# Peptides against a protein of PDB entry 4DOW, part 74

Target 1, 157 residues: chain A of PDB entry 4DOW
Amino acid sequence: TFSWVGRPLPNRKQFQQMYREICMKINDGSEIHIKVGQFVLIQGEDNKKPYVAKLIELFQNGAEVPPKKCARVQWFVRFLEIPVSKRHLLGRSPPAQEIFWYDCSDWDNKINVETIIGPVQVVALAPEEVIPVDQKSEETLFVKLSWNKKDFAPLPP

## One batch from the design tools (peptide; made by RFdiffusion4, then SolubleMPNN)

Design b2_p19_8_s1 (from b2_p19_8, 9 letters changed)
Fold by OpenDDE base, seed 3:
Structure b2_p19_8_s1 (fold): chain B 157 residues (1-157), chain A 19 residues (1-19)
Amino acid sequence: as target 1 above (157 residues)
Amino acid sequence: SSLEEDIKKLEESFKEALK
């Protein structure tokens, strides 16, 4: 169950109410608050690993009946989601914890908040920094590069 | 706190899901 936290933010978008925070109630009754700017795991397809995204906006879409709780996100992509034929462009074998900033607009960046599994920690690193692979950081994802469907590049500013 | 413990459990679940 998802519910808005706080009052709607001022905006000029018709049929949209924007929020800074949403509350996710999990099965045991506990609540997790997720804010704009945080990273989340999103339900994958079938047996696929969850997608990774950064929350850009949280909003209720009043144009739909009933209104839908939605989010706009910045997508990240896992190495294994990149076409096999292009993986060699990375020039190295990344650890499983590495993800890439998806620098394309072909993916719909609007999601239903109900697809959010939970928060996840994402840490940006410089190219020269080593990704830690210790047990304490196994739940943490790391990003060094962007992927634009053609090549890898430094992270956008 | 109990919430912190729940979050840790969730994180462990995420860790396993990411393997």
Scores: peptide ipSAE 0.020, ipTM 0.551, DockQ to the pose 0.035
Fold by OpenDDE base, seed 2:
Structure b2_p19_8_s1 (fold): chain B 157 residues (1-157), chain A 19 residues (1-19)
Amino acid sequence: as target 1 above (157 residues)
Amino acid sequence: SSLEEDIKKLEESFKEALK
């Protein structure tokens, strides 16, 4: 289950209450707090790897009945999510830990918080920096470049 | 303690999901 943490932020958006933090309760009773600005794994389709996203906004959509807990996200893509015909444009074989900033607006960036699996660590690296592949860092994802459905480009500032 | 263990289990699950 998911519940808001703290009071709603002041905003002028009709039918929306914005929050900075949400609490995720797991079946065993443990709680994980997730904040705006953090990275999360989003439930993928059946038998597919989870999607990766950065939380931009947390809000309750009051236009729906009952109100829905939602998030606005910045999407990232895994290399294997990129069409096979375009993967050669990277010019290298990326490690499994590398993800790419999705620089397109064609994807809906609003999600239900119920699709959040949990938090994930994402580290931005310069192009010349090496992605560490040690046992302790296997859970960490790294981003160097963006993908705009046509080509790879330097990471947006 | 218990929460830390749960987080570790979750992290392991994430590692497997990311493979």
Scores: peptide ipSAE 0.020, ipTM 0.555, DockQ to the pose 0.036
Fold by OpenDDE base, seed 1:
Structure b2_p19_8_s1 (fold): chain B 157 residues (1-157), chain A 19 residues (1-19)
Amino acid sequence: as target 1 above (157 residues)
Amino acid sequence: SSLEEDIKKLEESFKEALK
């Protein structure tokens, strides 16, 4: 169950109400608050790992009946989501915790909040920094590069 | 606390989901 936290933010869009925060109630009754700017795991296809995204906007889409709770996101991609024929362009074997900033507009960046599994920590690193791979950091994902379907590049500022 | 335990359970769930 998802519910808005706080008052709607002023916006110029006629059929959308924007929010800073949403409350996610999980099966055991516990509540998690997720805010714009945080990273989340998004439900993927069956038998596939969840997608990773940064929340850019939280909004209620009033153009739909009934209104839907939605989010606009910046996508990240896992190495295994990159076509096999292009993986060699990285020039190295990335650790499992590495993800890449998806620098393309071909993916729909609007999601239903119901697809959010939960928050996740994502840390940006310089290319020369080593990704820590220990038990304490196994829940943390790391990003060094972007992927634009053609090549890898340094992270956008 | 109960909340702390719930967070821990969620973290473990996320770890498993990322495998």
Scores: peptide ipSAE 0.019, ipTM 0.545, DockQ to the pose 0.035
Fold by OpenDDE base, seed 4:
Structure b2_p19_8_s1 (fold): chain B 157 residues (1-157), chain A 19 residues (1-19)
Amino acid sequence: as target 1 above (157 residues)
Amino acid sequence: SSLEEDIKKLEESFKEALK
């Protein structure tokens, strides 16, 4: 169950109410608060790992009946989601914790908040920085590069 | 806190899912 936290932010969009925070109630009755700017895991397809995304906006879409709780996101892609024919362009074997900034507009960046599994920690690193691979860091994802379906590149500023 | 414990459980679950 998802519910808005706080009052809607002032905006000029007729059919959208924007929020800074949403509350996720999990099965045991506890609550997790997720804010704009945080990273989340999104439900994937059958037998696929969850997608990774950064929350850019939280909004209620009043144009739908009934109104739906939505989010706009910046997508990330895992190495195994990249076509096999292009993986060699990285020039190295990345650790499982590495993800890539998806620098394309072909994916819909609007999601239903109900597809959010939970928050996840994502840390941006310089290309020369080493990704720690230990039990303490396995829960953290790391991003060094972007992927634009053609090649890898340094992260945008 | 209960929240901290829940986050920890989720992180553990995510860790396993990402292996």
Scores: peptide ipSAE 0.021, ipTM 0.575, DockQ to the pose 0.036

Design b2_p19_8_s2 (from b2_p19_8, 10 letters changed)
Fold by OpenDDE base, seed 3:
Structure b2_p19_8_s2 (fold): chain B 157 residues (1-157), chain A 19 residues (1-19)
Amino acid sequence: as target 1 above (157 residues)
Amino acid sequence: SELDEQIKELEERFKEALK
């Protein structure tokens, strides 16, 4: 289950209450707090790896009945989500831990918070930096480049 | 840990880029 943490932030949208933090309760009774600006895993389709996203906004949409807890996100893409015909543009074989900033607006960036699996660690690296491979960083994802459906580009400094 | 500090530094360095 998901519940808001703290008081709603001031905003001018009558039917959209904004929040800075949300709490997800796990089956074992423990609670995980997720804040705007953190990275999360989003439930993927059947037998597909979860999507990766950065939380931009957390809000309750009061225009829906009943009100829905929602989030606005910045999407990341995994290499295997990129069309086969375009993968060669990277010029290298990326490790499984590498993800790419999705620089397009064709994807809906609004999600229901119920689709959030949990938080994930994402680390930005310079293009020349090597992705570290160790046991402690095995579940850490790394981003060096953006993808805009046509080409890869370095992240802005 | 050393790894935690390194991660923190990297995240801070590119904080604005990932905003």
Scores: peptide ipSAE 0.014, ipTM 0.433, DockQ to the pose 0.024
Fold by OpenDDE base, seed 2:
Structure b2_p19_8_s2 (fold): chain B 157 residues (1-157), chain A 19 residues (1-19)
Amino acid sequence: as target 1 above (157 residues)
Amino acid sequence: SELDEQIKELEERFKEALK
């Protein structure tokens, strides 16, 4: 179950109420709060690994009946999500913790909040910075590069 | 913060999903 936290933010978008924060109630009854700007795991299809995304907007879509709680996101991709034929372009074997900024607009960046599994920590690193492999960092994802379906590139500003 | 604790707990819960 998902519910909005706080008052709607001022906006001029038709049929939309924007919010800063949402609360998700999980199976054990506990509550997790997620804010715009945070990173989240999104349910994958079937039993696939979750997708990774950054929340850029939280909004209720009043154009739908009934109204839907939605989010706009910036997508990231895992290395294994990249086509096998293109993986060699990275020139190295990345650790499982590395993800890539998806620098394309062909993916729908609107999601239903029901697909959110929960928040996750994502840290941006410079190319020369080493991804830590210790136990404490295993739950943290790291991004150094972007992927635009053709090649890898430095992170966008 | 409480939010940080929530994030940490959830990250640990889904750690295997990240591997």
Scores: peptide ipSAE 0.029, ipTM 0.613, DockQ to the pose 0.036
Fold by OpenDDE base, seed 5:
Structure b2_p19_8_s2 (fold): chain B 157 residues (1-157), chain A 19 residues (1-19)
Amino acid sequence: as target 1 above (157 residues)
Amino acid sequence: SELDEQIKELEERFKEALK
């Protein structure tokens, strides 16, 4: 289950109440708090691996009946999510921990919070920085580049 | 912080999903 934490934030969007934080109660009864700005794993489709996203907004959509707890996200893509025919454009074999900033607007960036699996650590690196591959960093994802369905590029500002 | 610990725990729990 998901519940809002704290009071709604001031906003001018009709039918939308904005929040900074949400509480996720998982199967074992424990609670995880997730805040705007954090990175999360989103449930994949068709038994695919989870998607990676950055939370931009947390809001209750009052335009729906019943109201839905939603989030706006910035998507990231895994290397294996990139079409096979275009993977060669990277020019290297990335480690499994590397993800890419999705620089396109064709994906719906609104999600139901119920699709959130949990938070994940994402670290931005300069292109020349080496991605550490050790037991200590196995749970961390790294981003160096963006992907816009055409080519890879340096990260947006 | 508490948040960091929560994240670490969850990441460990779902580490296989990241690979």
Scores: peptide ipSAE 0.029, ipTM 0.624, DockQ to the pose 0.035
Fold by OpenDDE base, seed 4:
Structure b2_p19_8_s2 (fold): chain B 157 residues (1-157), chain A 19 residues (1-19)
Amino acid sequence: as target 1 above (157 residues)
Amino acid sequence: SELDEQIKELEERFKEALK
């Protein structure tokens, strides 16, 4: 279950109450606080692998009845999600832990917080930095580049 | 912290899904 942490932030958006933090209660009764700016795994479609996203906004959508707890996210894509015909543009074979900043607006970036599986660690690296591939880092994802459906590029500021 | 450990456990749980 999910619940807001703290008071709503001042905003002028109609039918929206914005928050900085949300609490995720997991099955063992423990609670994990997730804040704007952190990274999360989002439930994939059917049996697909979870999506990776950065939380950019947390809000309650008052236009719905009952109000829905929502988030706006910055999507990341896995290498295997990139069309086969364009993968060569990377010029290298990335490790499985590498993800890419999805620099397109064709994906809906609004989600229901119920689709959040949990937090995940994402580390931004410079192009020259080596992505560690070991047992201890298997749970960590790394991002160096963006993907805009046409080409790879340096990360946006 | 304890919270950090919980996060790590979740990340470990999903490590196979991240590959």
Scores: peptide ipSAE 0.032, ipTM 0.626, DockQ to the pose 0.036; fails the geometry check

Design b2_p19_8_s3 (from b2_p19_8, 10 letters changed)
Fold by OpenDDE base, seed 4:
Structure b2_p19_8_s3 (fold): chain B 157 residues (1-157), chain A 19 residues (1-19)
Amino acid sequence: as target 1 above (157 residues)
Amino acid sequence: SEKEEEIKKLEEEFEEALK
């Protein structure tokens, strides 16, 4: 279950109450607080693998009845999600831990918070930095580049 | 903590799914 943390932020968006933080209650009864700017795993469609996303906005959608707890996200893609015909554009074989900033607007950036599986660690690296592939870093994802369905590029500012 | 272990497990499962 999900609940808002703190009071709604001042905003002028119609039918929206914005928040900085949300609380996720997990199986053992403990609570995880997730804030705007953090990274999360999102449930995939059907039996698809989870997606990686950065939370950019948390809001309650008052246009719906009852109101829905929602988020706007920046999507990331895995290398294997990139079309086979274009993977060569990377010029290297990335480790499994590498993800890419999805620089396209064709994906819906609005999600229901109920689709959040949990937090995940994502580390941004410079192109020259080596992605560690040891056992200790196995749970950490790394991003160096963006993907815009045409080519890879440096991360946006 | 148990919470941290659960998160770690989730992240590890995710990484395994990428292989």
Scores: peptide ipSAE 0.028, ipTM 0.619, DockQ to the pose 0.042
Fold by OpenDDE base, seed 5:
Structure b2_p19_8_s3 (fold): chain B 157 residues (1-157), chain A 19 residues (1-19)
Amino acid sequence: as target 1 above (157 residues)
Amino acid sequence: SEKEEEIKKLEEEFEEALK
């Protein structure tokens, strides 16, 4: 179950109420609060592994009947989501914790909040920085580069 | 929490998939 936290934010978008935070109630009755700007895991399709995304907007879409709780996201891709034929372009074997900023507009960046599995920690690193691989960082993902379906590049500003 | 454990499991699966 998902519910909005706080009052709607001022916005000029018709039929959309914007929010800063949403509450996710899980099976054991506990609650997890997720805010705009945080990273989340999104349920995959067709038994695929979950997607990684950064929450850009949280909004209720009043244009739909009934209204839907939605989010706009910035997508990230895991190395295994990149086509096999293009993985060599990275020029190295990435750590399992590395993800890439998806720098394309061909993916729908609107999701239903019900597809959110939970929050995940993502840390941006410079290309020369080493990704720590230890037990303490096993739950942290790292991003150094973007992927635009053609090549890898430094992270966007 | 239950959700944290689920997330941990998912991340471990990602790691295994890359091996």
Scores: peptide ipSAE 0.028, ipTM 0.630, DockQ to the pose 0.048
Fold by OpenDDE base, seed 2:
Structure b2_p19_8_s3 (fold): chain B 157 residues (1-157), chain A 19 residues (1-19)
Amino acid sequence: as target 1 above (157 residues)
Amino acid sequence: SEKEEEIKKLEEEFEEALK
């Protein structure tokens, strides 16, 4: 179950109420709060591995009946999600913790909040920075580059 | 919580897939 936290933010978008934070209530009754700007895991299709996304907007879509709790996201991709024929363009074998900023607009960036599995830690690094491999960082994902379906590039500003 | 454990498991599976 998902519920909004706080009052809706001022906006001029029709049929939308924007929020800063959402609360995810789980089976045992405990709650996890997720805010705009945080990274989340999104449920994959047919038990596929989860997707990684950064929340850029949280909003209720009043144009739908019934109204839906939604989010706009910036997508990230895993190395194995990149076509086999193009993986060589990276020029290296990435560690398991590395993900890539998806620099395309062909993917729908609107999701239902029900697809959110939970928060995940993502850290942006410069190309020269080494991804730590200690146990404390094993669950942290790192991004150095973007992927635009054609090539890898430095991260967007 | 159970959910936190699930998240942890999913994160681990996510990373293992890239190896």
Scores: peptide ipSAE 0.029, ipTM 0.641, DockQ to the pose 0.051
Fold by OpenDDE base, seed 3:
Order: C-alpha cells, then structure tokens, then sequence
Structure b2_p19_8_s3 (fold): chain B 157 residues (1-157), chain A 19 residues (1-19)
C-alpha cells in the first residue's frame, strides 16, 4: 500500500494536493520512502521488463472518484525499447546498464503510484566517461544521452 | 525485505536482457 509522507505542499490547484514523499508499505511490515527527484522502476506490461522513470511530482488527484495517488514522471528508455531500425544511430553497442532520457511527449507522463515497483539508482555520466561494469554496479543504471525517436543527443540540462 | 530483494533481482535482470 501507498501513503503520503508529510504535509501537502502549497499550490493553487484545488483538487491536486502535492507531496514531496510517499511511503510504500511492504508485506513484511517494512517501509520504503520515495521522494520527488528519485528514480523508480515502473511495472511493465505482462512479462516485459520494468520501465525506468524519474519522479517529477507526487500528487493526489481529487478530481477523480475516488481520489487517486498519482505521479508525474520523466521517462527513460532502454536500448532494446528503441526500434531496431534506429539502434544503429547510437554508433556503438551499449552495456545493459545504459538507459536514455526519453525526449518525447507522446508518452503519458502521469502514472498511478500503485505501478511503482521500487527505487532504482540512476547515474548521469558525461559522454566521455566509461560506464563501469562490475558485479557491484549491476544494480546501477547509467544515462549519457537522450532519445527523441529520431536520433540520440546529449542530455538535457 | 522481500520487496527489496525483488527490486534487486529486477535490476540484475537488466544484465541478462541483452544476452
């Protein structure tokens, strides 16, 4: 289950209460806290791998009945999510840990918090930096570039 | 926790995705 942490942030949207942090309660009774600005794994469809996203906003949408706990996210894509016909544009074979900033508006960036699996570590690197590949870093994802469905580009500021 | 272990497993599966 999910519950808000802390007091709602001040905003002018009557039916959208904003928060900085949400708590995930796990079956064993333990809790995981996730904050705006952190990266999360989002449940994939069927047997597909989880999606990667950065939390931009956490809010309760009171316009819905019943009210829904929601988030706005910045999507990331994995190399295998890019069409095969466009993969050559990268000019290299990326490691499995590399993801790309999705620079398009065709994807809905609003999600239900119930689709959040948990937090994940994402590290931004400069283009010239080498992605470390070791057993201890297997849990860490790395981003160097953006993808806008046409080509790869440097990360947005 | 069990959930944390599941997350870890999912993260490790990224390595297998390209194999």
Amino acid sequence: as target 1 above (157 residues)
Amino acid sequence: SEKEEEIKKLEEEFEEALK
Scores: peptide ipSAE 0.027, ipTM 0.631, DockQ to the pose 0.048

Design b2_p19_8_s4 (from b2_p19_8, 10 letters changed)
Fold by OpenDDE base, seed 4:
Structure b2_p19_8_s4 (fold): chain B 157 residues (1-157), chain A 19 residues (1-19)
Amino acid sequence: as target 1 above (157 residues)
Amino acid sequence: SEIQEQIKELEERFKEALK
């Protein structure tokens, strides 16, 4: 169950009400609050790891009946989502915790909030910094580079 | 459902990327 937290933010987008925060109620009755700017895991198929995204906007789409709770996201990709023929361009074998900023606009960046599994910690690192791969940090993801379908590059500002 | 539709779209994106 998802519900908006707070009042709608001022905006002029037709049929949209924007919010800063959403509340996710989980099975045990506890609540998790997720804000714009945070990172989330998004449901994939059962045999696949969840997708990773940064929340850019939270909005209710009033063009639909009933209105839908949506999010606009910045996509990240896991190394295994990179084409096999291009993986060598990284020049190293990344740890499983490394993800990459997807620097393309060819993907739909609107999602249904009901596909959000939960928040996830994503830490931006400089290229020279070492990614810790401890058991304690298994749930933390790290990003050093962007991927634009052609090559890897430093993170955008 | 709409949820399953989104999941399917994401999976197709993944498959296309790996070709």
Scores: peptide ipSAE 0.524, ipTM 0.916, DockQ to the pose 0.437
Fold by OpenDDE base, seed 2:
Structure b2_p19_8_s4 (fold): chain B 157 residues (1-157), chain A 19 residues (1-19)
Amino acid sequence: as target 1 above (157 residues)
Amino acid sequence: SEIQEQIKELEERFKEALK
C-alpha cells in the first residue's frame, strides 16, 4: 500500500499533484518513506533482478480515473542489460554491484509507484575508486559511468 | 493489471536493449 506524505507541492503541472515523499506499507505493518532523489528497485519478471531507478518526481496523475500514483525516474542499467556485443567496451569485468547511468531518452521514464519494491542505496564513485564487494556492502549498488547505447562515459554532471 | 502492463513494457525494453 502506498500513500502520499505531506501536502502537494505548490508548483504543480496540469492535471498533476506533485509530492515530495510517499509512504510504502509493508506486510509486517512497518512503513518505509521514500523521497524524491532516492533510488528504488522496480519490479521485473520473476526470474530477473529488479530494475534500478532514481526518483525524479512523485505525482498523482489526475487525468486518469481513478487518479494514479506515479513517478518519473532516471533509469540505471545493470551490466546484464547491456548488449553482449558491446560489453567489451567497458574494458573490465564489473562486480555485480555496479550499475550504469542510462544516458538516452528512448525509454519511458514514467512508472507506477505500485511497482516499487523498495529503496536501495546507490553510491557514485570516481573512476579510480574501488567497488567493495564484501557481504556487508552487497546490498549497496555503485555507479561510475554512464551508458548511452554507444559507449561508456563519465557520469553526467 | 496496470502493474503487469508496466512489467511487460520493461521486458520489451530489456529485449530491445540486448539486440
Scores: peptide ipSAE 0.516, ipTM 0.918, DockQ to the pose 0.484
Fold by OpenDDE base, seed 5:
Structure b2_p19_8_s4 (fold): chain B 157 residues (1-157), chain A 19 residues (1-19)
Amino acid sequence: as target 1 above (157 residues)
Amino acid sequence: SEIQEQIKELEERFKEALK
């Protein structure tokens, strides 16, 4: 179950109400609050790791019947989401915890909040910084580069 | 469901990206 936290933010989009924060009620009854600007895991197909995204907007879409709780996101991609023929362009074998900023606009960046699994920590690093590899868990993800379907590049501002 | 539809769309983009 998802519910809005706080008052709606001012906006000029017709039939939309924007929010800063949303509450997830988990099966065990506990609650997790997620805010705009945080990173989240989004449900994928069975036997696949969840997708990674940064929350840009949280909004209720009143144009739909019934109104739908939605989010606009900035996508990230895992190395295994990069085409096999292009992976060599990275020039190294990345650790499992590395993700990449998706620098294209061809993907729909609107999601249903019900597909959010939970928050995840994403840390931006400079190219020269070493990614700490934890063999026990992948709780923290790291990003150094962007991917634009053609090549890897330094992170956008 | 809308959830399954979104998951399917994400899977499709994934497959297209890997071509």
Scores: peptide ipSAE 0.526, ipTM 0.916, DockQ to the pose 0.472
Fold by OpenDDE base, seed 3:
Structure b2_p19_8_s4 (fold): chain B 157 residues (1-157), chain A 19 residues (1-19)
Amino acid sequence: as target 1 above (157 residues)
Amino acid sequence: SEIQEQIKELEERFKEALK
């Protein structure tokens, strides 16, 4: 169950109400608050790892009937989401915790908030920094590079 | 449902990457 937190933010779209924060109620009855700017896991198929995205906007789309709680996201990709024929362009075997900033506009960046599994920690690292891989931090993801469907590039500071 | 459609779309995106 998802519900808006706080008052709607000012915007010029007649049928869209924007929000800063949303509340996700989980199975045990506890609540997790997710804000714009945080990273989230997006539901995939049952036997697959969830997708990773950064929340850019949270909004209720009143143009739909019934109104839908939506989010606009910046997509990240896991290494296995990169075409097999181009993975060699990375020049190394990345750890499982590494993700890449998707630098293309060909994907729909609007999602239903109900597909959000939960928040996830994403840490940006400089190219020369080593990604720490230990059991205690397996849930933390790291980003160093962007992917634009052609090659990898350093993430802007 | 719209949710199911989104999940399927993402899955197709992933499958295309494996080709």
Scores: peptide ipSAE 0.528, ipTM 0.918, DockQ to the pose 0.372

